# Peptides against a protein of PDB entry 3LCN: the designs that were tried, part 22

Target 1, 96 residues: chain A of PDB entry 3LCN
Amino acid sequence: QYTENLKVIVAEKLAGIPNFNEDIKYVAEYIVLLIVNGGTVESVVDELASLFDSVSRDTLANVVQTAFFALEALQQGESAENIVSKIRMMNAQSLG

## One batch from the design tools (peptide; aimed at target 1 E29 L33 N37)

Design b2_p27_5_s1 (made by RFdiffusion4, then SolubleMPNN; from b2_p27_5, 11 letters changed)
Fold by OpenDDE base, seed 5:
Structure b2_p27_5_s1 (fold): chain B 96 residues (1-96), chain A 27 residues (1-27)
Amino acid sequence: as target 1 above (96 residues)
Amino acid sequence: MEEEEKAKKEEREEKLEELRKKFLEKK
């Protein structure tokens, strides 16, 4: 499975959120667990929105969609390092 | 394999609840 790589990728995405006060590693783990247990984009966003009301739903949706795309990329053979690099570049731009 | 996957899912659900509790307590 790609859970460990996905945690790293999601953590990198979360690190791009300005003034995010939660523990990034814990939230990344939480997101990956939700996805692996059969969560959808909508259900995971709903869960996160209920917990982290200081973060906009659009921002959360962006994170979750990125996670699903990253998982697909990993399954297609792209390296975690390449995905992380792309996310870092995206983080330099505006989110949401 | 199915029973193993069920057990893994249950384990993940337990961890999910643990993390969820931590997040809620921090609020």
Scores: peptide ipSAE 0.641, ipTM 0.906, DockQ to the pose 0.903
OpenDDE base, seeds 1, 2, 3, 4: peptide ipSAE 0.637, 0.641, 0.639, 0.639; ipTM 0.904, 0.906, 0.905, 0.905

Design b2_p27_5_s2 (made by RFdiffusion4, then SolubleMPNN; from b2_p27_5, 12 letters changed)
Fold by OpenDDE base, seed 2:
Structure b2_p27_5_s2 (fold): chain B 96 residues (1-96), chain A 27 residues (1-27)
Amino acid sequence: as target 1 above (96 residues)
Amino acid sequence: SAAEEERERKEREERLEELKKKFLEKK
């Protein structure tokens, strides 16, 4: 039930990655589907790393961890808008 | 139900494969 909101959130996180050349919408969907189907941080990172070797594993891990934290936040009642706003601020403040 | 959840999971798996194919084709 949080799938669509999580896609938006993950997409926002991906949008903050410098020189990310993949389709953000598709990658966000991919990540969310993996999570919904029972993926863990480690398994999802492994999957993404196998597909997107141009992106550092640390960057992928950061995205995936953010997704899991966001899902928990949604489940705890935080609005998707607030989560997106926080991520956007984080993106703006990121040096790398 | 468990059966419905299984069907939905399978549908997500199919979509995952579709997306994966897209990613690989673009490389």
Scores: peptide ipSAE 0.706, ipTM 0.931, DockQ to the pose 0.859
OpenDDE base, seeds 1, 3, 4, 5: peptide ipSAE 0.705, 0.705, 0.705, 0.706; ipTM 0.931, 0.931, 0.931, 0.931

Design b2_p27_5_s3 (made by RFdiffusion4, then SolubleMPNN; from b2_p27_5, 12 letters changed)
Fold by OpenDDE base, seed 5:
Structure b2_p27_5_s3 (fold): chain B 96 residues (1-96), chain A 27 residues (1-27)
Amino acid sequence: as target 1 above (96 residues)
Amino acid sequence: SSAEEEEEKKKREEKLEELRKKFLEKK
């Protein structure tokens, strides 16, 4: 499946969040597990918001939506590397 | 098979619980 690639992608997205004080690898894994087990954008955001109240709901929603879009992109044949590159650019734009 | 899929889902749920516990402990 695409779980391992998705973890990498989600981790890259999380890395763009300023002052994010959680273990990115664990959070990325958590998000992917939720998605694979049938989570929706709403349910995953709700779950994350309950755990990480220091992060805005909008920020969490952005991460989760990115994960779902990335999963679809992977299914459509886009490489994980390309997706990560796009996220890196977005992260840089957000910070710069 | 459906049974295998359900078993894997259960394993993922166990891992989810493990991670959730860790996150909560950090709060």
Scores: peptide ipSAE 0.656, ipTM 0.913, DockQ to the pose 0.906
OpenDDE base, seeds 1, 2, 3, 4: peptide ipSAE 0.655, 0.655, 0.656, 0.655; ipTM 0.913, 0.912, 0.912, 0.912

Design b2_p27_5_s4 (made by RFdiffusion4, then SolubleMPNN; from b2_p27_5, 13 letters changed)
Fold by OpenDDE base, seed 5:
Formats: C-alpha cells, sequence, structure tokens
Structure b2_p27_5_s4 (fold): chain B 96 residues (1-96), chain A 27 residues (1-27)
C-alpha cells in the first residue's frame, strides 16, 4: 500500500549517487519489489551488488537501509513529501 | 499467505525477472 510512495523516495535517494548510470526509475521499482516480496536489507543489497558492480556495496547498503527506514516512517504516518525533502537535504550534504 | 497474496507475489516476481533481464542486458 506504500509501494508507490516508496518508489518515489528510493528514486530520490538514488538520484544522490554520483555518476549512477542506471535508470533510476527502474532500479527504484526493483528495490521496492524486492522489499515487498520479503527481502531483507542483506538479501536486497546482495541482489543489487550482483547486478550493479559499478556501485560500491556500502552505497547500495545506504540506499536499501534508507528504503526500509522510509517504509517504517510511512507506516508511522510521515508523509512521503517530508521524507523526500529530508533525503534531498542529505543528498546535498553528501556532495559537500 | 492467502491465494490472492500468492498471486500478487507471483506477479511481482515476474516483474522482477523482467527488470533483472533489462539490467543484465546492459552489462
Amino acid sequence: as target 1 above (96 residues)
Amino acid sequence: SSELEEKLRKEREEKLEELRKKFLEKK
């Protein structure tokens, strides 16, 4: 029920990765599908690492953990807009 | 899981395979 919002959130997180060459929308959808189908942080990271070897495992882990935290936040009643805003701020800080 | 939940899971798995194929084709 939170899948569409989570896709947007994950896409925003992915957009903060420098020189990320994959289609952000497709990767975000892929991550959310893995999570909804019962993936754990570790299993999702393993899957992504096997597919996107140009991205560090630590970077992927950060994205996946953010997705799980965001899902919890959504379940607790936080708006997707607020979560996206926070991620944008974090993305900007990571570039500095 | 209910029958409906299983069907939905199966559909998501099919989409996962579709996306996975696309990603692998770029490598």
Scores: peptide ipSAE 0.664, ipTM 0.918, DockQ to the pose 0.858
OpenDDE base, seeds 1, 2, 3, 4: peptide ipSAE 0.661, 0.662, 0.663, 0.663; ipTM 0.916, 0.917, 0.917, 0.917

Design b2_p27_6 (made by RFdiffusion4)
Pose (drawn by RFdiffusion4):
Structure b2_p27_6 (pose): chain A 96 residues (1-96), chain P 27 residues (1-27)
Amino acid sequence: as target 1 above (96 residues)
Amino acid sequence: SEEEIEDVLKKLAEANPALEDKVAAKL
């Protein structure tokens, strides 16, 4: 199963949203459950937009799309640690 | 499951009271 890894990956992505004052672990769990229960990028983004009005649609879509891409990479055998490392790099905008 | 999703929505409302009305509408 990839659910536990996907939660950690989504939490790392959420940590990169500035001034996102929410319980990251619960938001990540919510996003993962919506995807596991058959959600699409659109349906998940629409659910999140009603909950989190301050965040732009493009930012939310970016989080959800990352979750779908990460699930595919996990199914393709990429380790969760490597995926998290890429997200950290994207969040920091630095090769360092 | 839907029950798990409802449980996480309740946790989100408890963690941030500003979400209580929105969560209650979804439940």

Design b2_p27_6_s1 (made by RFdiffusion4, then SolubleMPNN; from b2_p27_6, 7 letters changed)
Fold by OpenDDE base, seed 5:
Structure b2_p27_6_s1 (fold): chain B 96 residues (1-96), chain A 27 residues (1-27)
Amino acid sequence: as target 1 above (96 residues)
Amino acid sequence: SEKEINEILKKLAEANPSLEEKVAKKL
């Protein structure tokens, strides 16, 4: 039920990474797939690190942790719009 | 790359036919 919303949320988080030269939509889809397939924060970060060595492990970990928190928030009834807005605000603050 | 990700997604779908079910249950 939350798959598409989570993809949008993760994509918003990825959009905040400076100089990230990958298709954000597909990367978001892959992250969500790894999570729903039973991945942990550590295992998902390991997979992403193997694919995107130009991105720091800390940055990847931040993205993945955000995805897990977002999933929990969705399951607890928070709207996807609110979650996206929060992430967008954080992205703006980081680039400011 | 996008191509690499698509290939991985395809392989995962083929290797785990229950993946769609897992997605439906968890999300």
Scores: peptide ipSAE 0.073, ipTM 0.666, DockQ to the pose 0.055
OpenDDE base, seeds 1, 2, 3, 4: peptide ipSAE 0.072, 0.072, 0.074, 0.074; ipTM 0.667, 0.671, 0.664, 0.669; seeds 3, 4 fail the geometry check

Design b2_p27_6_s2 (made by RFdiffusion4, then SolubleMPNN; from b2_p27_6, 8 letters changed)
Fold by OpenDDE base, seed 2:
Order: structure tokens, then C-alpha cells, then sequence
Structure b2_p27_6_s2 (fold): chain B 96 residues (1-96), chain A 27 residues (1-27)
């Protein structure tokens, strides 16, 4: 299973959100738990939106979709390090 | 598991008490 790598990846994505005042490790774990317990993009976004109303739904959707894409990438053999690197680059390019 | 989800929610609320009410609604 790819849960631990996915947590790291999601944490990297969350770190790119400006003014996100939450424990990134716990939020990442929450997202991954929701996904591995059968969550969909829509349902996970709904859960996050119910907790973190200061973050736009679009931003949350971007995080969640990234998680799902990352999971697929891991399953296809891409390394977690490579995925994290790409996300880090995307974070650096983000307009906030 | 659902139990793991509940535990992480509790940890979130502990880290940020402003989430407590919202978390309690989910438990």
C-alpha cells in the first residue's frame, strides 16, 4: 500500500497553500484516510470544506485531485520523491 | 478504518481548538 508515501505527497501539496494554519501532517493523514476508506474527490472535498472553510473549494479540490493522481502515479511505478519534486515545483509556481 | 478517521479528527481538534465544534459534529 502507498499510504505513507501518499501522506508525504499530500503534505507537500498542502504546504503550498498560503495562510493554511493547520497541522499539515494531520490534515494529510486525514485526506489519505478518507481516500483509502473509499472517498471520492467530491466526498473528500466536502469533508475538508466542512472543516476548513477559510480555504476555497477550488483549492481543496486541487489538493484532493493531486492526491488521487499521485496515488495513480505511485501505482504506475513513479517514485514518491519524483512526485514530491514535481509538486514542490508547482507550489513554487503557484500564484497563491 | 472509521476509528482511525475519528482519531485523526480528534488530533486535528487538539492541534486547533477552533475545529473542535466541527469535529464533534462528525464524531
Amino acid sequence: as target 1 above (96 residues)
Amino acid sequence: SEEEIKEILKKLAEANPSLKEKVEEKL
Scores: peptide ipSAE 0.743, ipTM 0.959, DockQ to the pose 0.984
OpenDDE base, seeds 1, 3, 4, 5: peptide ipSAE 0.740, 0.741, 0.740, 0.741; ipTM 0.958, 0.958, 0.958, 0.958

Design b2_p27_6_s3 (made by RFdiffusion4, then SolubleMPNN; from b2_p27_6, 10 letters changed)
Fold by OpenDDE base, seed 4:
Structure b2_p27_6_s3 (fold): chain B 96 residues (1-96), chain A 27 residues (1-27)
Amino acid sequence: as target 1 above (96 residues)
Amino acid sequence: SQEEINEILKKLAEANPSLKEKIKEKL
């Protein structure tokens, strides 16, 4: 139901990670897939950490938590566009 | 499904040869 929007949102979050050289679209898709298949923050972080050792666990946790918060926001009626905008602002702030 | 997960992993492997080595045990 919210899968496609969540993919876009997670991709935006991943785009804010410095020196992240993975395919953002595919990684976002994988994260969403893990979540919709019953993953928890901890289990999804564990999976990602096993794949991406160049990214800190804290950074991965931030991405995953953002995904879960975004999913909740979508369920509460917030638009994907609005969520993406917030993430873009956060990404810009982290780079400053 | 596990099948869907495997397809995503395969796509990831295609996109990044270094990642392919990391996920080969999961395929």
Scores: peptide ipSAE 0.196, ipTM 0.771, DockQ to the pose 0.894
OpenDDE base, seeds 1, 2, 3, 5: peptide ipSAE 0.165, 0.145, 0.135, 0.148; ipTM 0.742, 0.702, 0.701, 0.721; seeds 2, 3, 5 fail the geometry check

Design b2_p27_6_s4 (made by RFdiffusion4, then SolubleMPNN; from b2_p27_6, 8 letters changed)
Fold by OpenDDE base, seed 3:
Structure b2_p27_6_s4 (fold): chain B 96 residues (1-96), chain A 27 residues (1-27)
Amino acid sequence: as target 1 above (96 residues)
Amino acid sequence: SEEEINEILKKLAEANPSLKEKVEKKL
């Protein structure tokens, strides 16, 4: 019941990646699906790196780790709106 | 690409339908 909120959160994180020329909604859905099926940070990063070689591995790792932390935050009772707001601020502060 | 992602999503959903359903109900 957190999966839809997690998709929105991951999409917000992906929106902060400059020059990312993919459908953010589908990539977010894919990341969440991998996590739901028992993926780890390492295995999900490996999968994404095989698909998106134009994005650095460090950037992909940051996205995936954010997804795992967001899921934990949702389970601890933090609202999706608050998590999205934090990510949006981080995106705005980032130069790259 | 969008097409490649859609195919992977479909294959992954088909690989573990029972597990996917259980986890989605929990989350």
Scores: peptide ipSAE 0.097, ipTM 0.694, DockQ to the pose 0.053; fails the geometry check
OpenDDE base, seeds 1, 2, 4, 5: peptide ipSAE 0.086, 0.084, 0.084, 0.092; ipTM 0.690, 0.684, 0.688, 0.702; seeds 1, 2, 4, 5 fail the geometry check

Design b2_p27_7 (made by RFdiffusion4)
Pose (drawn by RFdiffusion4):
Structure b2_p27_7 (pose): chain A 96 residues (1-96), chain P 27 residues (1-27)
Amino acid sequence: as target 1 above (96 residues)
Amino acid sequence: EPIEMDIHNDRDLLLAEKIHELREKTE
């Protein structure tokens, strides 16, 4: 199963949203559950937009799309640690 | 597992309820 890894991956992505004052672990769980229960990028983004009005739609879509891409990479055998490393790099905008 | 998220407002309660329902649906 990939659910526990995906939650950690989504939480790392959420940590990169500036001034996102929310309980990251529960938001990540919520996103993952929506995806596991058959959600699409649109349905998940729409659910998140009603909950988190301060965050732009494009930012939310970016988080959700990252969750779908990461699930595919996990199914393709990429380790969760490597996926998290890429997200940290994207969040920091640095090769360092 | 129980949902141990701190509740500060109606939106937090709503999010906990949505998580609870989604967990039950996954089971």

Design b2_p27_7_s1 (made by RFdiffusion4, then SolubleMPNN; from b2_p27_7, 16 letters changed)
Fold by OpenDDE base, seed 4:
Structure b2_p27_7_s1 (fold): chain B 96 residues (1-96), chain A 27 residues (1-27)
Amino acid sequence: as target 1 above (96 residues)
Amino acid sequence: MENKMEINNEKDEELKKKIDELKKKLE
């Protein structure tokens, strides 16, 4: 039930990756679908790493971990807007 | 740029196919 909000959140996280050339909307949708289909952090990272060799595994792991934490936050009652704001701030403060 | 565009388009189509397959499985 949180899939649409999670897509927005993941898209915001992906937008912070420098030199990311893929369609953010499609990648975000794919990540969320993998998660709701029973994916784990490790399995989703493995899948993404096979698709995007130009992005480090650590970066992919950070994105996926953020998605899982965001899902838990949504389930605990935090608003998507608040989560997106936090991610946006983290993107701005990131050291690349 | 042409090569890069072609690669990006191919990746987008691949993602689209994977997404469609997963959507079908989750129906």
Scores: peptide ipSAE 0.351, ipTM 0.776, DockQ to the pose 0.231
OpenDDE base, seeds 1, 2, 3, 5: peptide ipSAE 0.340, 0.342, 0.345, 0.342; ipTM 0.773, 0.771, 0.772, 0.772

Design b2_p27_8_s3 (made by RFdiffusion4, then SolubleMPNN; its pose is not in this set)
Fold by OpenDDE base, seed 5:
Structure b2_p27_8_s3 (fold): chain B 96 residues (1-96), chain A 27 residues (1-27)
Amino acid sequence: as target 1 above (96 residues)
Amino acid sequence: MREELEKKLKELEKKFKEKKKKKELEE
């Protein structure tokens, strides 16, 4: 139900990772598919860490946790636009 | 919906695993 919005949100979060060499849209889709198929924060992080050794586990954990929080926010009625805006602001802050 | 997602998940997992193998062989 919130799958497409969550993909956009996760993609925005991934865009904040410096020197991330993977296709952001593709990775976002993968993360969302893991989540909607019953993944937990820990299991999704484990999967990503095994595939992307160039990104720290902590960074991956931050992305995945953000995705779960975003999904909850969507379910509680927050707009995808608001969530994306918050993430974009956080991305800019982390680079400063 | 879930059945379709599971199929896509398997496809994506396969793609990423193959990509990782390729990078490891090129090192």
Scores: peptide ipSAE 0.196, ipTM 0.683, DockQ to the pose 0.850
OpenDDE base, seeds 1, 2, 3, 4: peptide ipSAE 0.191, 0.192, 0.185, 0.187; ipTM 0.680, 0.674, 0.667, 0.678

Design b2_p27_8_s4 (made by RFdiffusion4, then SolubleMPNN; its pose is not in this set)
Fold by OpenDDE base, seed 5:
Structure b2_p27_8_s4 (fold): chain B 96 residues (1-96), chain A 27 residues (1-27)
Amino acid sequence: as target 1 above (96 residues)
Amino acid sequence: EREELEKRLEELRKKFKEKREEKKKLE
């Protein structure tokens, strides 16, 4: 029920990664589906690390953790728009 | 629903693996 919003949120997070050479939409979908299918932070990070060796494990972990936090926030009633805005601000801060 | 989800996961995984192999060949 939160999958579509979560995909948008994860995509925003991925968009903040410098030199990310993957299709953001597909990777975002993949992450969300892994989570929905019962993945944990560690298992999802392991999966992503095995596929995207050009991205550091720490960066992947940050993305995945953000996804889990976002899912919890959605469940608690926070709007997707607000979550995206926060992520966008964080993306800007990381580059500033 | 779960079966369809898992099938989609496999499709995406395959795409990523294929792209990875392409990158390795270029190295």
Scores: peptide ipSAE 0.733, ipTM 0.934, DockQ to the pose 0.881
OpenDDE base, seeds 1, 2, 3, 4: peptide ipSAE 0.732, 0.732, 0.732, 0.731; ipTM 0.934, 0.934, 0.934, 0.934

## One batch from the design tools (peptide; aimed at target 1 E47)

Design b2_p28_1 (made by RFdiffusion4)
Pose (drawn by RFdiffusion4):
Structure b2_p28_1 (pose): chain A 96 residues (1-96), chain P 28 residues (1-28)
Amino acid sequence: as target 1 above (96 residues)
Amino acid sequence: EEEELEEEEEEAEETTEELREEYLEKVS
């Protein structure tokens, strides 16, 4: 199963949204459950947009798309640690 | 086929509502 890893990966992506004052672990769990229960990028983004009005649609779509790409990479055998490392790099915008 | 598709859309909506209620209970 990839659910526990995907929650950690989504939480790392959410940590990169500036001034996102929410409980990251619960938001990640919510996103993962919506995807596991058959959600699409659109349906998950629409659900998140009603909950989090301060965040632009493009930012939310970016989080959700990362969740779908990460689930595919996990199914392709990429370790969750490597996926988290790429997200940290994207969040910091630095190779360092 | 159209009626089956509408039933599937209602079931997706009900699942989404249940998940939303569980989430709102956790963050309250």

Design b2_p28_1_s2 (made by RFdiffusion4, then SolubleMPNN; from b2_p28_1, 13 letters changed)
Fold by OpenDDE base, seed 1:
Structure b2_p28_1_s2 (fold): chain B 96 residues (1-96), chain A 28 residues (1-28)
Amino acid sequence: as target 1 above (96 residues)
Amino acid sequence: MEEELLEKLKEQEKIKEELRKEFLKKIS
């Protein structure tokens, strides 16, 4: 349903992480797969934290929470383009 | 209810493990 759009959205969010050396596409795909298979914010963060020690739990939580909010927005009728645009703007702004 | 919850948790862990394996293969 919204899987492919969510992958794009999560990838855009990941692109905003400074010095993130992992394959963004693959990580986004993994996050989405965890979510659609019953993952919660906490469980997905725990999983990612176990794999990426270079990224803080707070940063991971922000990514995962964004994914869940994006999924809800998609379900409520918001376009993927609009969501991506918002995330891109946030990435351009300092979040630190 | 408890048994059902435990079963769901076990299933989720199994799914996660399979997804993890596939993910690790891709980023390798």
Scores: peptide ipSAE 0.276, ipTM 0.749, DockQ to the pose 0.917
OpenDDE base, seeds 2, 3, 4, 5: peptide ipSAE 0.272, 0.267, 0.269, 0.274; ipTM 0.748, 0.742, 0.745, 0.748

Design b2_p28_1_s3 (made by RFdiffusion4, then SolubleMPNN; from b2_p28_1, 16 letters changed)
Fold by OpenDDE base, seed 3:
Structure b2_p28_1_s3 (fold): chain B 96 residues (1-96), chain A 28 residues (1-28)
Amino acid sequence: as target 1 above (96 residues)
Amino acid sequence: MSSILEQLRKEFEEKVKELREEFLKKIE
């Protein structure tokens, strides 16, 4: 089931946002919900920006784009674990 | 904010049910 894997992946990406105080699981679930409902990067970013004005649009766009890329990767046969590992690495790199 | 997100989820749940089923059918 790719939706559950995507939630985990998006949650990992959200965990990389500094000073993000929202419930990551809920936000991840909502992002996935918007995507499966036919959302685009632009529409999902617009929705998230309306909810989280403390997070830059660029950061939100990066999260959402990652979700779409991850979904495509899953469909192409990439494992969720590999995708999570890559995101975790990127999160660590963004600290420096 | 969690409450807001949960509310939004509930509002869309019925709307996306059919789309989710179709989505899962394609990828499972």
Scores: peptide ipSAE 0.077, ipTM 0.635, DockQ to the pose 0.047
OpenDDE base, seeds 1, 2, 4, 5: peptide ipSAE 0.052, 0.042, 0.051, 0.044; ipTM 0.598, 0.564, 0.628, 0.568

Design b2_p28_1_s4 (made by RFdiffusion4, then SolubleMPNN; from b2_p28_1, 10 letters changed)
Fold by OpenDDE base, seed 4:
Structure b2_p28_1_s4 (fold): chain B 96 residues (1-96), chain A 28 residues (1-28)
Amino acid sequence: as target 1 above (96 residues)
Amino acid sequence: DLEELLEELREEEEKREELREEYLKKIS
């Protein structure tokens, strides 16, 4: 029930990665797909690392961990809009 | 036990491979 919101959230997180050359929408969808099918932080990072060697493992881990935290926040009742807003602010701080 | 762990890992890897194939097909 949180899949669509989570896709948006993950996409926002991916948008903050400098020089990210992959399709953000597709990658976000895949991350969510892996998570909802029982993936762990470790297994999802491993999968992404096998596909996107141009992105550091640490960066991937940060994205995936954010996704799991976001999912937990959604489950606890936080709005997707608030989560996206927080991530957007963090992205801006990272680029500043 | 070890047998159970190996089975769980096998199932996890098999599922991940199926998802990977689905993803690769979509982005092709």
Scores: peptide ipSAE 0.235, ipTM 0.713, DockQ to the pose 0.813
OpenDDE base, seeds 1, 2, 3, 5: peptide ipSAE 0.161, 0.177, 0.159, 0.182; ipTM 0.675, 0.682, 0.673, 0.687; seed 1 fails the geometry check

Design b2_p28_2 (made by RFdiffusion4)
Pose (drawn by RFdiffusion4):
Structure b2_p28_2 (pose): chain A 96 residues (1-96), chain P 28 residues (1-28)
Amino acid sequence: as target 1 above (96 residues)
Amino acid sequence: SPTVWTRPDYNKERTEVIKAKIEELKAS
Protein backbone atom coordinates (compact mmCIF):
# COMPACT_ATOMS: atom_id res chain seq x y z
CA GLN A 1 0.00 0.00 0.00
CA TYR A 2 1.09 3.55 -0.71
CA THR A 3 -1.32 5.46 1.51
CA GLU A 4 1.04 6.09 4.43
CA ASN A 5 3.83 7.23 2.12
CA LEU A 6 1.50 9.49 0.15
CA LYS A 7 0.38 11.23 3.37
CA VAL A 8 4.03 12.07 4.22
CA ILE A 9 4.60 13.26 0.64
CA VAL A 10 1.50 15.47 0.65
CA ALA A 11 2.43 16.96 4.05
CA GLU A 12 5.86 17.95 2.70
CA LYS A 13 4.15 19.67 -0.25
CA LEU A 14 1.76 21.51 2.04
CA ALA A 15 4.65 22.70 4.20
CA GLY A 16 5.84 24.79 1.28
CA ILE A 17 2.76 26.96 1.00
CA PRO A 18 3.55 30.32 2.63
CA ASN A 19 1.24 31.55 5.37
CA PHE A 20 -0.69 28.28 5.25
CA ASN A 21 -1.71 28.21 8.89
CA GLU A 22 -3.42 24.80 9.10
CA ASP A 23 -2.87 21.36 10.64
CA ILE A 24 -0.82 19.91 7.84
CA LYS A 25 -1.15 16.29 8.90
CA TYR A 26 -4.92 16.37 8.85
CA VAL A 27 -5.11 18.23 5.53
CA ALA A 28 -2.74 15.67 4.02
CA GLU A 29 -4.88 12.80 5.34
CA TYR A 30 -7.95 14.43 3.93
CA ILE A 31 -6.40 14.84 0.46
CA VAL A 32 -5.12 11.25 0.44
CA LEU A 33 -8.52 9.84 1.51
CA LEU A 34 -10.32 11.83 -1.23
CA ILE A 35 -7.91 10.39 -3.83
CA VAL A 36 -8.17 6.79 -2.45
CA ASN A 37 -11.97 7.07 -2.56
CA GLY A 38 -11.89 7.89 -6.27
CA GLY A 39 -11.46 11.63 -6.45
CA THR A 40 -10.12 13.45 -9.48
CA VAL A 41 -7.85 16.48 -9.60
CA GLU A 42 -10.95 18.64 -10.07
CA SER A 43 -13.16 17.13 -7.40
CA VAL A 44 -10.33 17.21 -4.82
CA VAL A 45 -9.37 20.80 -5.73
CA ASP A 46 -13.03 21.89 -5.49
CA GLU A 47 -13.37 20.29 -2.06
CA LEU A 48 -10.19 21.95 -0.86
CA ALA A 49 -11.23 25.36 -2.25
CA SER A 50 -14.36 25.38 -0.14
CA LEU A 51 -12.33 24.60 2.95
CA PHE A 52 -9.37 26.89 2.33
CA ASP A 53 -10.56 30.15 0.78
CA SER A 54 -7.31 32.06 1.26
CA VAL A 55 -5.28 29.79 -1.03
CA SER A 56 -5.50 30.36 -4.79
CA ARG A 57 -7.00 27.62 -6.99
CA ASP A 58 -3.70 27.20 -8.82
CA THR A 59 -1.84 26.59 -5.55
CA LEU A 60 -4.39 23.99 -4.46
CA ALA A 61 -4.35 22.31 -7.88
CA ASN A 62 -0.57 22.19 -7.63
CA VAL A 63 -0.78 20.31 -4.34
CA VAL A 64 -3.35 17.83 -5.65
CA GLN A 65 -1.53 17.24 -8.91
CA THR A 66 1.65 16.53 -6.92
CA ALA A 67 -0.31 13.92 -4.94
CA PHE A 68 -1.43 12.14 -8.14
CA PHE A 69 2.02 12.29 -9.72
CA ALA A 70 3.58 10.98 -6.51
CA LEU A 71 1.14 8.05 -6.30
CA GLU A 72 2.07 7.13 -9.87
CA ALA A 73 5.82 7.34 -9.08
CA LEU A 74 5.32 5.11 -5.99
CA GLN A 75 3.51 2.56 -8.14
CA GLN A 76 6.44 2.83 -10.54
CA GLY A 77 8.82 1.84 -7.73
CA GLU A 78 10.27 5.25 -6.80
CA SER A 79 10.99 5.47 -3.09
CA ALA A 80 8.97 7.90 -0.98
CA GLU A 81 12.23 9.35 0.33
CA ASN A 82 13.30 10.35 -3.16
CA ILE A 83 9.93 11.92 -3.89
CA VAL A 84 10.09 13.91 -0.63
CA SER A 85 13.57 15.08 -1.59
CA LYS A 86 12.27 16.48 -4.89
CA ILE A 87 9.41 18.25 -3.12
CA ARG A 88 11.78 19.82 -0.64
CA MET A 89 13.86 21.01 -3.51
CA MET A 90 10.78 22.52 -5.23
CA ASN A 91 9.63 24.16 -2.00
CA ALA A 92 13.05 25.73 -1.33
CA GLN A 93 13.61 26.54 -4.99
CA SER A 94 17.27 25.53 -4.50
CA LEU A 95 19.57 22.75 -5.65
CA GLY A 96 21.25 22.95 -2.27
CA SER P 1 15.22 17.95 8.63
CA PRO P 2 11.92 16.70 10.12
CA THR P 3 8.57 16.77 8.46
CA VAL P 4 6.35 19.65 9.53
CA TRP P 5 3.01 18.24 10.73
CA THR P 6 1.35 21.41 12.06
CA ARG P 7 1.68 25.13 12.35
CA PRO P 8 1.49 26.84 15.79
CA ASP P 9 -1.23 29.24 14.66
CA TYR P 10 -3.37 26.73 12.80
CA ASN P 11 -7.14 27.12 12.58
CA LYS P 12 -8.55 24.79 15.32
CA GLU P 13 -12.17 25.21 14.18
CA ARG P 14 -11.40 24.27 10.56
CA THR P 15 -9.27 21.32 11.82
CA GLU P 16 -12.26 19.89 13.64
CA VAL P 17 -14.37 20.23 10.41
CA ILE P 18 -11.63 18.39 8.48
CA LYS P 19 -11.42 15.66 11.16
CA ALA P 20 -15.20 15.14 10.94
CA LYS P 21 -14.93 14.89 7.12
CA ILE P 22 -12.10 12.32 7.52
CA GLU P 23 -14.33 10.12 9.68
CA GLU P 24 -17.11 10.41 7.10
CA LEU P 25 -14.72 9.35 4.32
CA LYS P 26 -13.49 6.37 6.40
CA ALA P 27 -17.07 5.30 7.06
CA SER P 28 -17.83 5.29 3.30

Design b2_p28_2_s2 (made by RFdiffusion4, then SolubleMPNN; from b2_p28_2, 11 letters changed)
Fold by OpenDDE base, seed 2:
Structure b2_p28_2_s2 (fold): chain B 96 residues (1-96), chain A 28 residues (1-28)
Amino acid sequence: as target 1 above (96 residues)
Amino acid sequence: SPLILKRPDMNEELTEKIKEKIEELKKK
């Protein structure tokens, strides 16, 4: 029930990765689908690492962990808008 | 159908692979 909001959130997180030239929408959808199909942080990272060899495992782990935290936040009643705003701030901080 | 412009900066091969994986998961 939180899949659509989670896709938006994950997409925002992916947008913070420098030189990431993949279709963010599809990557976000794939990550969310992996999670809702019972994926763990480790298993999802392993899957993504097999696809994106130009992105470090640490970066992928950061994205995936953010997704899991965001899912928890959504379940706790936090708005998607608020979560996205926080991620944007974090992305901006990483650029500075 | 509208014309779709391809983005030269996109990895089309990887995109198609991901699309395939998405479809597989959606069928579960």
Scores: peptide ipSAE 0.610, ipTM 0.861, DockQ to the pose 0.287
OpenDDE base, seeds 1, 3, 4, 5: peptide ipSAE 0.610, 0.609, 0.608, 0.609; ipTM 0.862, 0.861, 0.861, 0.861

Design b2_p28_2_s3 (made by RFdiffusion4, then SolubleMPNN; from b2_p28_2, 14 letters changed)
Fold by OpenDDE base, seed 3:
Structure b2_p28_2_s3 (fold): chain B 96 residues (1-96), chain A 28 residues (1-28)
Amino acid sequence: as target 1 above (96 residues)
Amino acid sequence: SALILKRPDANEEKTKKIKEKIEKLKKL
């Protein structure tokens, strides 16, 4: 039910990673599909780490944790627009 | 904030791999 909104949210989070030269749309879709198919933070991070060795595990964990928190927020009634705005602000405040 | 650098084109090889993984998951 929240998959499409979650894809947008995860894409926004990925967009904040410097020097990340992957197709963000497909990476976001993949992350969401892993989550809805029963993935955990650990298992999803492991999968992403195997694909993107140039990104630190901590950064990947931050992305995945954000996705799980966003999903919970959506389920609790928070708007996707609000969540995206918060992530955008966080991206702007990040010091690479 | 720091400048975010991205190449004009995404990694097509990895994109292909991810797309294949996505298709497998969609069939579950």
Scores: peptide ipSAE 0.633, ipTM 0.856, DockQ to the pose 0.391
OpenDDE base, seeds 1, 2, 4, 5: peptide ipSAE 0.632, 0.632, 0.622, 0.616; ipTM 0.858, 0.858, 0.856, 0.858

Design b2_p28_3 (made by RFdiffusion4)
Pose (drawn by RFdiffusion4):
Structure b2_p28_3 (pose): chain A 96 residues (1-96), chain P 28 residues (1-28)
Amino acid sequence: as target 1 above (96 residues)
Amino acid sequence: AKAEAEARYEALVAELKAEEAEREAEEE
C-alpha cells in the first residue's frame, strides 16, 4: 500500500505553501483519501478550493497534481524518501 | 457545496483527533 507514504509526501508539499496556516497532517490525509476514493485532479482541487479560499487555484492544483504524480512514482518503485527529497528541493528552489 | 465540503472536512478532522487521543492513552 502507498497511502501512508503518500500522506507524508503531500504534507511535505503543503509545507512549502507560504502563509498556509492550516493543520498540514489533516489536509494531507484529506487529499489522500479523496484520491484513494476515486477523485480526479479537478474534483480534488474543487473540494480544496471550497475549503481554502485564500490559496489560488493554480497552487491547489499544483499540490494535487504532485500527489497523483507521486502515487504513480511509488507504483513505479521510486522510494518515498527520494520523492520527498525532490519536493523539498522544489519548495526551497535550491539544489543545496 | 462549500458548507458540505466544510462539514466533510471537519468531521474527518474530529475523527482523527479522537483516534490520536486513544493512541496516546494506550501508550500511557

